# Peptides against a protein of PDB entry 6UG1, part 101

Target 1, 304 residues: chain A of PDB entry 6UG1
Amino acid sequence: SNEERKRRKYFHMLYLVCLMVHGFIRNEWINSKRLSRKLSNLVPEKVFELLHPQKDEELPLRSTRKLLDGLKKCMELWQKHWKITKKYDNVGLYMRTWKEIEMSANNKRKFKTLKRSDFLRAVSKGHGDPDISVQGFVAMLRACNVNARLIMSCQPPDFTNMKIDTSLNGNNAYKDMVKYPIFWCEVWDKFSKKWITVDPVNLKTIEQVRLHSKLAPKGVACCERNMLRYVIAYDRKYGCRDVTRRYAQWMNSKVRKRRITKDDFGEKWFRKVITALHHRKRTKIDDYEDQYFFQRDESEGIPD
Target 2, 301 residues: chain A of PDB entry 6UG1 as posed
Amino acid sequence: SNEERKRRKYFHMLYLVCLMVHGFIRNEWINSKRLSRKLSNLVPEKVFELLHPQKDEELPLRSTRKLLDGLKKCMELWQKHWKITKKYDNEGLYMRTWKEIEMSANNKRKFKTLKRSDFLRAVSKGHGDPDISVQGFVAMLRACNVNARLIMSCQPPDFTNMKIDTSLNAYKDMVKYPIFWCEVWDKFSKKWITVDPVNLKTIEQVRLHSKLAPKGVACCERNMLRYVIAYDRKYGCRDVTRRYAQWMNSKVRKRRITKDDFGEKWFRKVITALHHRKRTKIDDYEDQYFFRRDESEGIPD

## One batch from the design tools (peptide; made by RFdiffusion4, then SolubleMPNN)

Design b2_p17_7_s2 (from b2_p17_7, 5 letters changed)
Fold by OpenDDE base, seed 1:
Structure b2_p17_7_s2 (fold): chain B 304 residues (1-304), chain A 17 residues (1-17)
Amino acid sequence: as target 1 above (304 residues)
Amino acid sequence: EEEEWLKELEEVLKKLL
């Protein structure tokens, strides 16, 4: 019905705000001074020097190569620190079906929320789910004075799915769900004027995204619970930015149709949510990023 | 101090998630 379409749209909006606030809270928790002091001790001086290379005036690319090597070594150090990767309870922060949401509303299951103290302990011990592990990795880079962002791929229920029964065929293996991450890291390269993408936990990859990312979900089974629509960046100064354009090859032709921002009302609403979570002034880094997004929009073209 | 609204949003999240 038209009423059910409206209900699903509003529920998607509420769920998206809740996810974006969750990302904001986790970004605050990883700024803990106590955690920072502990995690800085995991990084040897030689690795710290690679994270902070001098500018090579002859070939700036040499400085970027040192930073990339430093990030690779940090990913290796993080894997040594992380002792236990727990499975998600149920589907974690992956996308739920409408049927799963209706069933959960009837079942007043007391979800045990992780407290800040328990999160800090989990990161400090190296015991937790993949999301806690990625968040802790961002905290370690921030402890080394690296300009690292926490990235969250927000998975609200698909308001474009108007099927009554949205049950997934029971064979969607946990492996297909977790094939691509929900959380990852970005690091600012001051030499190339670009963000470097780092997945320290899932794919264990470092990339400089040009046209497409390895972190973008591919294949029907993987996209059922991980649909790239809202990739939100949280920086060390409590900045909040939509960085979906970086990871979406087909932003205009495919991704936009599944976002609340497909219409003017949704665009204005979503901008208000971003503004409410953005607690810093604009910087030259934001100018370089917006210029890159503009070039990506021009290169995609207008869908025929 | 965690702002009271963050705790309320966590409670809403607990009900939705």
Scores: peptide ipSAE 0.024, ipTM 0.660, DockQ to the pose 0.061; fails the geometry check
Fold by OpenDDE base, seed 2:
Structure b2_p17_7_s2 (fold): chain B 304 residues (1-304), chain A 17 residues (1-17)
Amino acid sequence: as target 1 above (304 residues)
Amino acid sequence: EEEEWLKELEEVLKKLL
């Protein structure tokens, strides 16, 4: 019905806000001074120097290569620190079906909210789910004065799916679900004026994304619970930015149709949400990023 | 007319943000 369409759109919007606020809160927690002091001790001086290379005036690419090597070594150090990767409880922050939502509304299952103290302990011990591990990795880079962002792929229920039953069958569902991450890292390269993508936990990859990312879900089974629609970046200064354009090859033709921002009303509303979560002034880094997004929109063209 | 659910969402947003 038209009513069920409106209800699903509303519930999607509410769920998206709750996810974005969750990302904001986790981004605040990883700015803990106590955690920062502990995690900085994981990074040897020689690796710290690679994270902060001098500008090579002859070939700036040499400085970027040092930064990339430093980030690789940080991923290796993080793997040594992380002792226990827990499975997600149920589906974690991956996308729920409409049936799962309806069943959950009837079941007063108190989600055990992880407290800040428990999170900081989990990161400090290296015991937790993949999301906690990624968030801790971002905290370690920030402890080394690296301009690292926490990235969250927000997975609200698909309001464009009007099917009543969307039950996902099968034991392979978890493996396919976790094939691609929900959380990852971006690092600012001051030499190339670009964000470097870092997945320290899932794919264990470092990318300089041009047109596509390895972190973008591909294939039906993994896309059932991980649809790239809302990739939100949280920086160390409490900036909040939509960076979906970086990871979406087909933003205009495919991704936009699955977003609340498909219409003017949804665009204005989503902009209000971003603005409310964005607690810093604009910087020259934002100018370079917006220029990159503009060039990506022009290069994709208008969908037929 | 702003649908009543929009006003509720804005109120929830104002409480969360």
Scores: peptide ipSAE 0.022, ipTM 0.637, DockQ to the pose 0.646
Fold by OpenDDE base, seed 4:
Structure b2_p17_7_s2 (fold): chain B 304 residues (1-304), chain A 17 residues (1-17)
Amino acid sequence: as target 1 above (304 residues)
Amino acid sequence: EEEEWLKELEEVLKKLL
């Protein structure tokens, strides 16, 4: 019905706000000074120097290569720190079906919300789910004065799915769900004026995204619980930015159709959400990023 | 600090819902 379409749209909006607020709270927690002091000790001076290379005036690419090597070594150090990767309880922050949402509303199960103290302890010990691990990695880079963003791929229920029963065939293996991450890192490269993508936990990859990312979900089984629609970046200064354009190869043709921003109402609403979560002034880094997004939109063109 | 940010987020939620 038209009513059910409206209900699913509004529920998607509410769920999206809750996810974006969750990302904001986790981004504040990883700014903990107590955690920072502990995690900085994991990074030897030689690795710290690679994270902060001098500008090579002859070949700026040499400075970028040092930064990339520093980030690779940080990823290796993080793997040594992290002792226990817990499985997600149920689906974690991956996408739920509409049926699963309805069933969960009936189950008065007290969701054990992870407290800040428990999170900080988990990161410090190296014990937790993959999301906690990624968040801790961002905290370690921030402890080394690296301009690292927490990236969250928000997975609200698909309001474009109007099927009554949206049950996934029960055999959707946990392995297919977790094949691609929900959280990752971006690091500002001041030499190339670009964000570097870092997945320290799942794919264990570092990339300089041009047209496509390795972190973008591919294949039917993987996309059932992980649809790239809302990739939100949280920086160390409480900036909040939509960076979906970086990771979406087909933003205009495919991704936009599954976003609330497909219409003017949704675009205006989503801008209000971003503005409310964005607690810093605009910087020249934002100008370079917006220019990159503009060039990517022009290069994709209008979908046929 | 944390409680102030939580209150701000609650106000944001009230304005968005």
Scores: peptide ipSAE 0.023, ipTM 0.650, DockQ to the pose 0.066
Fold by OpenDDE base, seed 3:
Formats: C-alpha cells, sequence, structure tokens
Structure b2_p17_7_s2 (fold): chain B 304 residues (1-304), chain A 17 residues (1-17)
C-alpha cells in the first residue's frame, strides 16, 4: 500500500539517524586520552617515522610510499594486538529485512548496550567484534597523530524493497554478510592531497580509490545485508561528512535511487542530519575532497 | 562533554522526527 511505503520510508529515516549517531558516539569514544596513551605504545619509533615522512620536494610520491608502508606495518601490529575476534550477535549493524524488524519489535530482547568503559577495555585487551577492532585501529592511528577517520557504511532497511518475505537462508548468509566491512578507516595523505582507504580487519587492504573500491559490496548475496548507500566519515575533530561518492562507482545511476536523498525533501533532511553531527569548521582538506567528488560526478556522466 | 553532544543529539532528533 501507499501507507506501507510511507511507513518504511520514515522507519528508514529514523534507523539511519540512529546508525549515524552510533558512529558519532563511537568516534567520540576512540578519542579517549587513556586509550590513546595505551595504543601509542604499540607503534615503534621506526613505524612512527614512516607515518610522518618528510616532504620529498622532488618526488612527493616517495613520501606517499613511506606513509603506505607505515600504514601496512600498523595493520600488521594491529593483527598482533587483536587476540579474539568475536562473531556478530545476530547480524550486528548489517542490514535487517523488514520481516526481521517486525519480528524484533515483538521480542523485548534486552540488547546489552556496550558501555563506554567496556568498549575501551575491549579495545585495550584486543577482543571484540570486527567493528570494535576497526574502531580501535583508528584510535591507534590517532594516538600516533595520524589524521585518521572512522568510516561507517550505514545499513538502514531498504525502503525501496516492498517484498514481504526475504527469508535469507541460514549458514551461507553469514559468510556473504561479513565478506565486506561496515566499518573501515581513511587516512589523509598530505602529499597527494587524497584520502587513503584502510580496511585493517576484514579484507586487510590499503587502497587509493580512483573509480571503484574493493570495499564496495559486489554480488546479489553480499548486497542483501550490505548495500553501499550511506558511507559516513567521522574525523578526530568531530567532523561528519558523506563520503559515499568515493566508494560508489554508480552514484547517480544506481546508489541515489536507494537513498533518502533521491528527492529534494530527503536531500534537505539528510543535510540537516549531517550538519547536526558536524562539529568543526571547514578546512582545506574538505576543499580537496569536494573537488575530488565533483570530478567523480563529472566522470560518471548523466545517467540515461 | 558527553552531556553536550547528547543534548545536541536530542535537538537533532526533535528536528528530524
Amino acid sequence: as target 1 above (304 residues)
Amino acid sequence: EEEEWLKELEEVLKKLL
């Protein structure tokens, strides 16, 4: 019905806000001074020097290569620190079906909300789910004075899916779900004037995204619980930015149709959410990023 | 600090709902 379409749209909006707020809260928690002091001790001086290379004036690419090597070594150090990777409880922050949402509304399951103290302990001991691990990795890079962002791929229920029964079949569904991450890291490269993408936990990859990312879900089964629609970046100064354009090859033709921002009302609403979560002044880094997004929009062309 | 962002969040939620 038209009523059910409206209900699903509003529920998607509410769920999206809750996810974006969750990302904001986790970004605050990883700025903990106590955690920072502990995690900085995991990074030896030689790796710290690679994270902070001198500017090579002849060939800036040499400085970028040192930074990339430093980030690779940080990923290896993080794997040594992380002792226990827990499976997600149910689907974690991956996308729920409408049926699962309706069934969960009836079950007053006491979701054990992870407290800040428990999160900081989990990161410090190196045990938790993959999301906690990625968040801790961002904290370690920030402890080394690296301009690292927490990235969250927000997975609200698909308001464009009007099918009632999406029974996802059992054991294969979890493997397909966790094939691509929900959380990852970006690091500012001051030499190339670009963000470097780092997945320290899931795919264990570092990339300089040009037209497509390895972190973008591919295939029907993987996209059932992980649809790239809202990739939100949280920086160390409480900046909040929509960075979906980086990871979406087909932003205009495909991704936009599945976002609340497909219409003027949804665009204005979503801008209010971003503005409310953005607690810093604009910087030259934002100018370089916006220029990159503009070039990516021009390069995609107008969808037929 | 934790209280200030919670208040801002409540204000955001009140403007978005």
Scores: peptide ipSAE 0.024, ipTM 0.652, DockQ to the pose 0.070

Design b2_p17_7_s3 (from b2_p17_7 with E2D E11K)
Fold by OpenDDE base, seed 3:
Structure b2_p17_7_s3 (fold): chain B 304 residues (1-304), chain A 17 residues (1-17)
Amino acid sequence: as target 1 above (304 residues)
Amino acid sequence: EDEEWEEELDKVLEELL
């Protein structure tokens, strides 16, 4: 019905705000001075020097290469620190079906909300789910004075899916769900003037995204619980930016149709949510990023 | 210039990963 379509759109909006606020709170927690002092001790001086290379005036790529080597070594150090990777409770922050939402409304399952103290302890010990691990990795890079962002792929229920029963066949569903991450890292390369994408936990990869990302979900089964629609970046200065354009090859033709921003009302609403979560002034880094997004919109073209 | 730099960065990433 038209009423059910309105209800699903409204519930998607509420769920999206809750996810974006969750990302904001986790980004605040990883800025803990106590955690920073502990995590900086995991990075030896030689690796710190690679993270902060001198500018090569002849070939800036040599400086980028040192930064990339430093980031790879940080991923290896992080794997040594992380002792226990817990499975997600149920589906974690992956996308729920409408049926699962209706069933969960009836079951007052007290989601044990992880307290700040428990999160800081989990990161500090290296014991937690993959999301806590990625968040801790971002905290370690920030402790080394690296301009690292926490990235969150927000997975609100699909308001465009009007099917009642998507019974996901149980056994392969978890493997397909966790094939691609929900949280990752971006690092600012001051030499190339680009963001470097880092997945330290899931795919254990570093990329500079041009047209497509390795982190973008591919195939029907993987997209059932992980649809690339709202990729939100949280920086160390409490900036909040929509970076979906980086990871979406087909932003205009495919991704936009599944976003709340497909209409003017939804666009204005979503901009208000971003503005409410963005607590810093604009910088030259935001100018370079917006220029890159503009070039990516021009290169995709207007879908017919 | 930017394309050549991008291709060289991909080679560096392939060597590193």
Scores: peptide ipSAE 0.137, ipTM 0.753, DockQ to the pose 0.013
Fold by OpenDDE base, seed 4:
Structure b2_p17_7_s3 (fold): chain B 304 residues (1-304), chain A 17 residues (1-17)
Amino acid sequence: as target 1 above (304 residues)
Amino acid sequence: EDEEWEEELDKVLEELL
């Protein structure tokens, strides 16, 4: 019905706000001074120097290479720190079906929200799920004074899916779900004026996204619980930005149709949510990023 | 300040999740 379409749209909006607030809180927790002091000790001086290369005036790319080598070594150090990767409880922050949402509303299972103290302990010990591990990696880079963002791919239920029963096939569902991350890192390269994408946990990759990302879910089974629609960046100064354009090859043709921002009402609403979570002034980094997004929109064109 | 803001956000999350 038209009412059910409205209900699913409103529930999607509510769920999206909850996810974006969750990302904001986790971004605050990883700014913990106590955690920072512990995690900085994981990074040897020689690796710290690679993270902070001098500007090569002849070839700025040499400075970017040193930063990339520093980030690679930080990933290796992080793998040594992280002792226990827990499985997600159920689906974690991956996308739920409408049926799963209706069933969970009936089951008064208090989602045990992880307290800040438990999170800080988990990161410090190297014991937790992949999301905690990524968040801890961002904390380690921030402890080394790196301009690292926490990236969250928000997975609200698909309001464009009007099927009643969306039962997912059971046996391989977890493996396909976790094939691509929900959380990752971005690092600002001051030499190239670009964000570097870092997945320290899942794909264990570093990339400079041009047209497509390795982190973008591919294949039907992987996209059932991980649909790239709302990639939100949280910086160390409590900036909040929509960076979906970086990771979406087909933003205009495919991704926009599955976002709340497909209409003017949804665009205005989503802009209000971003503004409410954005606690810093605009910077030149935002100007470079917006210019990059503009060029990517022009290069994709308008879908036929 | 930072701890109070964390506690209030934890409450908002407990109410929303």
Scores: peptide ipSAE 0.007, ipTM 0.485, DockQ to the pose 0.051
Fold by OpenDDE base, seed 2:
Structure b2_p17_7_s3 (fold): chain B 304 residues (1-304), chain A 17 residues (1-17)
Amino acid sequence: as target 1 above (304 residues)
Amino acid sequence: EDEEWEEELDKVLEELL
């Protein structure tokens, strides 16, 4: 019905805000001075120097190479620190079906919200789910004065799916779900003026996204619980930015149709949510990023 | 210039990963 369409759109909006606020809170927790002091001790001086190369005036790429080597070594150090990767409870922050939402509304299952103290302990011990691990990695890079962002792929229920039953059947559902991350890292390269994408936990990869990301979900089974629609960046200064354009090859033709921002009302609403979570002034880094997004929009073109 | 830098960065990433 038209009412069910409105209900699903509204529930999607509410769920999206809750996810974005969750990302904001986790980004605040990883800025803990106590955690920072502990995690900086995991990074040897030689690796710290690679993270902070001098500008090579002859070939700026040599400075980027040092940064990349430093980031690789940080991923290796993080793997040594991380002792226990827990499975997600149920689907974690991956996308729920409408049936699962309806069933959960009837079941007063108190989701055990992880407290800040428990999070800081989990990161400090290297014991937790993949999301906690990624968040801890971002905290380690920030402890080394690296301009690292926490990235969150927000997975609200698909309001464009009007099917009544959306139950997902299959023994491999967990493997397909976790094939691609929900949380990752971005690092600012001051030499190239670009964001470097880092997945320290899932794919264990570093990339500079041009047109395609390795972190973008591919295949039907993986996309059932992980649809790239709302990739939100949280920086160390409490900036909040929509960076979906980086990771979406087909932003205009495909991704926009699955977003609340497909209409003027949704765009204005989503912009208000971003603005409410964005607690810093604009910087030159935001100018370079917006220029890159503009070029990516021009290169994709407008779908017919 | 930007394309050459990008291609060389991909080579570096392939060598590093």
Scores: peptide ipSAE 0.096, ipTM 0.735, DockQ to the pose 0.013
Fold by OpenDDE base, seed 1:
Structure b2_p17_7_s3 (fold): chain B 304 residues (1-304), chain A 17 residues (1-17)
Amino acid sequence: as target 1 above (304 residues)
Amino acid sequence: EDEEWEEELDKVLEELL
């Protein structure tokens, strides 16, 4: 019905705000001075120096290479620190079906909200789910004065899916779900003026995204619970930015149709949510990023 | 310039990963 379509759209909006606020709160928690002091001790001086190379005036790429080597070594150090990777409880922050939402409304299951103290303990011990691990990795880089962002791929229920029963069948549903991450890191390269993408936990990869990301979900089974629609960046200064354009090859032709921002009302609403979560002044880094997104929009073209 | 820099960065990433 038209009423069910409206209900699903509004529920998607509310769920998206809750996810974006969750990302904001986790980004605040990883700025903990107590956590920072503990995590800085994981990084040897030689690795810290690689994270902060001098600018090579002849070949700035040499400076970027040192930064990348430093980031690789940080991933290795993080793997050594992380002792226990827990499975997600149910689907974690991956996308739920409409049926699962309706069933969960009937089940008074108190979601045990992880407290800040429990999060800080989990990161400090190296015991937690992959999301906590990524968030801790961002905290370690920030403890080393690296301009690292927490990235969150927000997975609200698909309001474009009007099927009544969306039950996902299959024994491999968890493996397909966790094949691609929901949380990752971006690091600012001050030499190339670009964001470097880092997945320290799932794919264990570093990339500079041009047209395609390794982190973008591929295949029907993986996309059932992980649809690239709302990739939100949270920086150390409480900036909040939509970076979906980086990771979406087909932003205009495919991704936009599945976003609340497909219409003017949704665009204005989503911009208000971003603005409410963005607690810093604009910087030259935002100018370079917006220029990159503009070039990516021009290169994709306007969908016919 | 930007494309050449990007290609060289990909080579560096392939060597590192």
Scores: peptide ipSAE 0.137, ipTM 0.754, DockQ to the pose 0.013; fails the geometry check

Design b2_p17_7_s4 (from b2_p17_7, 6 letters changed)
Fold by OpenDDE base, seed 4:
Structure b2_p17_7_s4 (fold): chain B 304 residues (1-304), chain A 17 residues (1-17)
Amino acid sequence: as target 1 above (304 residues)
Amino acid sequence: EKEKWLEELDKLLEKLL
């Protein structure tokens, strides 16, 4: 019905706000000075120097290569720190079906909220789920004065799915769900004026995204619980930005159709949510990023 | 104030999860 379509749209909006707020809170927690002091000790001076290379005036690419090597070594150090990767309880922050949401509303399960103290302890010990691990990695880079963003791929229920029963065939293996991450890192390269993508936990990859990312879900089974629609970046100064354009190859043709921002109402609403979570002034980094997104929109063109 | 409403939205997320 038209009513059910409206209900699913509004529920998607509410769920999206809750997810974006969760990302904001986790981004605040990883700014903990107590955690920062502990995690900085994991990074040897030689690795710190690679994270902060001098500008090579002859070949700025040499400075970028040093930064990339520093980030690779940080990823290796993080793997040594992290002792226990817990499985997600149920589906974690991956996308739920409409049926699962309806069933969850009926189940008065006392969800155990992870407190800030428990999170900080988990990161410090190297014990937790993959999301806690990624968040801790961002904290370690921030402890080394790296301009690292926490990236969250928000997975609200698909309001474009109007099927009554949206049950996934029960065999959707946990393996297919977790094939691609929900959280990752971006690091500002001051030499190339670009964000570097870092997945320290799942794919264990560092990339300079041009047209596509390795972190973008591919294949039917993987996309059932992980649809790239709302990739939100949280910086160390409480900036909040939509960076979906970086990771979406087909933003205009495919991704936009599954976003609340497909219409003017949704666009205006989503801008209000971003603005409410964005707690810093605009910087020249934002100008370079917006220019990159503009060029990517022009290069994709209008979908046929 | 802003922290309190954020925490309440996080609790709402956990109830929806």
Scores: peptide ipSAE 0.033, ipTM 0.726, DockQ to the pose 0.071; fails the geometry check
Fold by OpenDDE base, seed 1:
Order: C-alpha cells, then sequence, then structure tokens
Structure b2_p17_7_s4 (fold): chain B 304 residues (1-304), chain A 17 residues (1-17)
C-alpha cells in the first residue's frame, strides 16, 4: 500500500539517523586521551617517521610511498595487538529485513548497551568485534597525529523493498554477510591531496580509490545485508561528511535510487542530518575532496 | 543537551537492533 511505503520510508530515515549518531559517538570515544596515550606506545619511532615523511621536492610520490609503508606497518602492528575477534551478536550493524524488524519490535530483548568504559577496555586489551577493532585502529593512527577518519557504511532497512515477506533464505552464511566491512579507515595524503582507504581488519588492504573500491560489496548474497548507500566519514575534529561517491562506481545510475536523497525532500532532510553532526569549519581538504567527487560525477556521466 | 540526545538515539538504535 501507499501507507506501507510511507511507513518504510520514515522508518528508514529514523534508523539512518540512529546509525549516523552511533558512528558519531564511536568517533568521540576513540578521541579518548587515555586511550591515545596507550595506543601511541604500540607504534615504534621508525614507523612514526614513515607516517610523517618529509616532502620530497623532486618526487612527491616518494613521500606517499613512505606513508603507505607506514600504514602497512601500522596494520601489521594492529594485528599483533588484536588478540580476540568476536563474532557479531546476530547481524551486528548489517542490514536487517523488514520481517526481522517486525519480529524484534514484538520481542523486548534487553540489548546490553556497550558503555564507553567497556569499549575503551576492549580496544586496550585487543578483544572485541571487527567494528571495535577498526575503531581502535583509527584511534591508534590519531594517537600518532595522523589525519585518520572513521568510515561507516550505514545499513538502514531497504525502503525500496516493498515485499511483505523479506525473509532471507536461511542459507545466507555469516561468511557472506561479513565478507565486506561496515567500518573502515581513511587517511589524508597531504602529498597527493587524496584520501587513502585502509581496511585493517576484514580485507586487510590499503588502496587509493580511483574508479572503484575493493570495499564495495559485490554479488547478490553479500549485498543482501551490506548495500552501499550511505558511507559516512567522521574525522578527528568531529567533521561529518558523506563520502559515498568515492566507493560507489555507479552513484547516479544505481546507488541514488536506493537513497533517501533520490528526491528533493530527502536530499534537504539528509543535508540537515549531516549539518547537525558536522562540528568543524570547512578546510582545503574538503575542497580537494569535493573536486574529486565532482570529477567522479562527470566521469560517470548521466545514465541513459 | 546535545550529548544526551545522542545517547538517547544510541539507546534507541540498540532497541531496534
Amino acid sequence: as target 1 above (304 residues)
Amino acid sequence: EKEKWLEELDKLLEKLL
């Protein structure tokens, strides 16, 4: 019905705000001074120097190569620190079906809120789910004065799915769900004027995204619970930015149709949510990023 | 105020999850 379409749209909007707020809170928690002091001790001086290379005036690419090597070594150090990767309870922050949401509303399950103190202890010990691990990795890079962002792929229920029963066929293995991450890292390269993508936990990859990312979900089974629609970046100065354009090869043709921003009302609403979570002034880094997004929109073209 | 509102939304998320 038209009523059910409206209900699913509004529920998607509420769920998206809750997810974006969760990302904001986790980004605040990883700025803990106590955690920063502890995590800086995991990074040897030689690795710190690679994270902060001098500008090579002859070949700026040499400085980028040093930074990439430093980030690789940080990923290796983080794997040594992280002792226990817990499975998610149920589906974690992956996308739920409409049926799962209706069933959970009837079951008043006491969800146990992870307190800030418990999160900081988990990161400090190296014990937790993959999301806590990625968040802790971003905290370690920030402790080394690296301009690292926490990235969150927000997975609200699909308001474009109008099926009554949205049950997944029971064979969707936990492995297919977790094949691609929900959280990752970006690092600013001041030499190339680009963001470097870092997945320290899931794919264990470092990439400079050109046209497509390895972190973008591919295949039907993986996309059922991980649909790339809202990739939100949280920086060390409490900036909040939509960076979906970086990771979406087909933003205009495919991704936009599944976003609340497909219409003018949804676009204006989503801009208000981003603005409410964005707590810093614009910088030249934002100008370079917006220029890159513009070039990516032009290169995709208008869908025929 | 804003921090309390954010914590309330996180609690709502956990109830929805």
Scores: peptide ipSAE 0.033, ipTM 0.718, DockQ to the pose 0.070; fails the geometry check
Fold by OpenDDE base, seed 3:
Structure b2_p17_7_s4 (fold): chain B 304 residues (1-304), chain A 17 residues (1-17)
Amino acid sequence: as target 1 above (304 residues)
Amino acid sequence: EKEKWLEELDKLLEKLL
């Protein structure tokens, strides 16, 4: 019905705000001074120097290569620190079906809220789910004075899916779900004036995204619980930015149709949510990023 | 104020999950 379409749209909006707020809170928690002091000790001086290369004036690419090597070594150090990767409880922050949401509303399951103290302990000991691990990796880079962002791919229920029954079959569904991450890292390269994408936990990859990312879900089965629609970046200064354009090859033709921002009302609403979560002044880094997004929009062209 | 509102939304998320 038209009523059910409206209900699903509003529920998607509410769920999206809750997810974006969760990302904001986790970004605040990883700014803990106590955690920072502990995690900085995991990074030896030689790796710290690679993270902070001198500017090569002749060939800035040499400085970028040092930074990339430093980030690779940080990823290896993080794997040594992380002792226990827990499976997600149920689907974690991956996308739920409408049926699962209707069934969960009836079940007053006491979800154990992860307290800030428990999170900081989990990161410090190197045990938790993959999301906690990625968040801890961002904290380690920030402890080394690296301009690292927490990235969250927000997975609200698909308001464009009007099917009632999407029974996702058993054990294969979990493997397909976790094939691509929900959380990852971005690092500012001051030499190339670009964000470097780092997945330290899932795909264990570092990339300089041009037209497509390895972190973008591919295939029907993987997209059932992980649809790239709302990729939100949280920086160390409590900036909040929509960075979906970086990871979406087909932003205008495909991704926009599945976002609340497909219409003017949804765009204005979503801008209000971003503005409410953005707590810093604009910087030259934001100008370089917006220029990159503009070039990516021009390069995609107008969808037929 | 704003931080408390954010924590309340996080609790709402946990109820929706």
Scores: peptide ipSAE 0.034, ipTM 0.720, DockQ to the pose 0.071; fails the geometry check
Fold by OpenDDE base, seed 2:
Structure b2_p17_7_s4 (fold): chain B 304 residues (1-304), chain A 17 residues (1-17)
Amino acid sequence: as target 1 above (304 residues)
Amino acid sequence: EKEKWLEELDKLLEKLL
């Protein structure tokens, strides 16, 4: 019905705000001074020097290569620190079906809130789910004065799916679900004026994304619980930015149709949510990023 | 105020999850 379409749209909006707020809170927790002091000790001086290379005036690419090598070594150090990767409880922050949401509304399942103290302990011990591990990795880079962002792929229920039953059957559902991450890292390269994508936990990859990312879900099975629609970046200064354009090859033709921002009302609403979570002034880094997004929109063209 | 509102939204998220 038209009523059910409206209900699903509004529920998607509410769920999206809750997810974006969760990302904001986790980004605040990883700014802990106590955690920072502990995690900086994981990074040897030689690796710290690679993270902070001098500008090579002859070939700036050499400085970017040093930074990339430093980030690779940080991923290796992080793997040594991380002792226990827990499975997600149920589906974690991956996308729920409409049936699962309806069933959850009837079931008073006490989800156990992870408190800030428990999170900081988990990161410090190297015991937790993949999301906690990624968040801790971002905290380690920030402890080394690296301009690292926490990235969250927000997975609200698909309001464009009007099927009544959307139940996902099968034991392979978890493996396909976790094939691509929900959380990852971006690092600012001051030499190339670009964000470097880092997945330290899932794919264990470093990318300089041009047109597409390895972190973008591909294939039906993994896209059932991980649809790239809202990739939100949280920086160390409590900036909040939509960076979906970086990871979406087909933003205009495909991704926009699955977003609340497909219409003017949704665009204005989503902009208000971003603005409410964005707690810093604009910087020259935001100008370079917006220029890159503009060039990506022009190069994609208008969908037929 | 904003921090309390964010905590209430996190609690709402947990009820929705």
Scores: peptide ipSAE 0.033, ipTM 0.715, DockQ to the pose 0.072; fails the geometry check

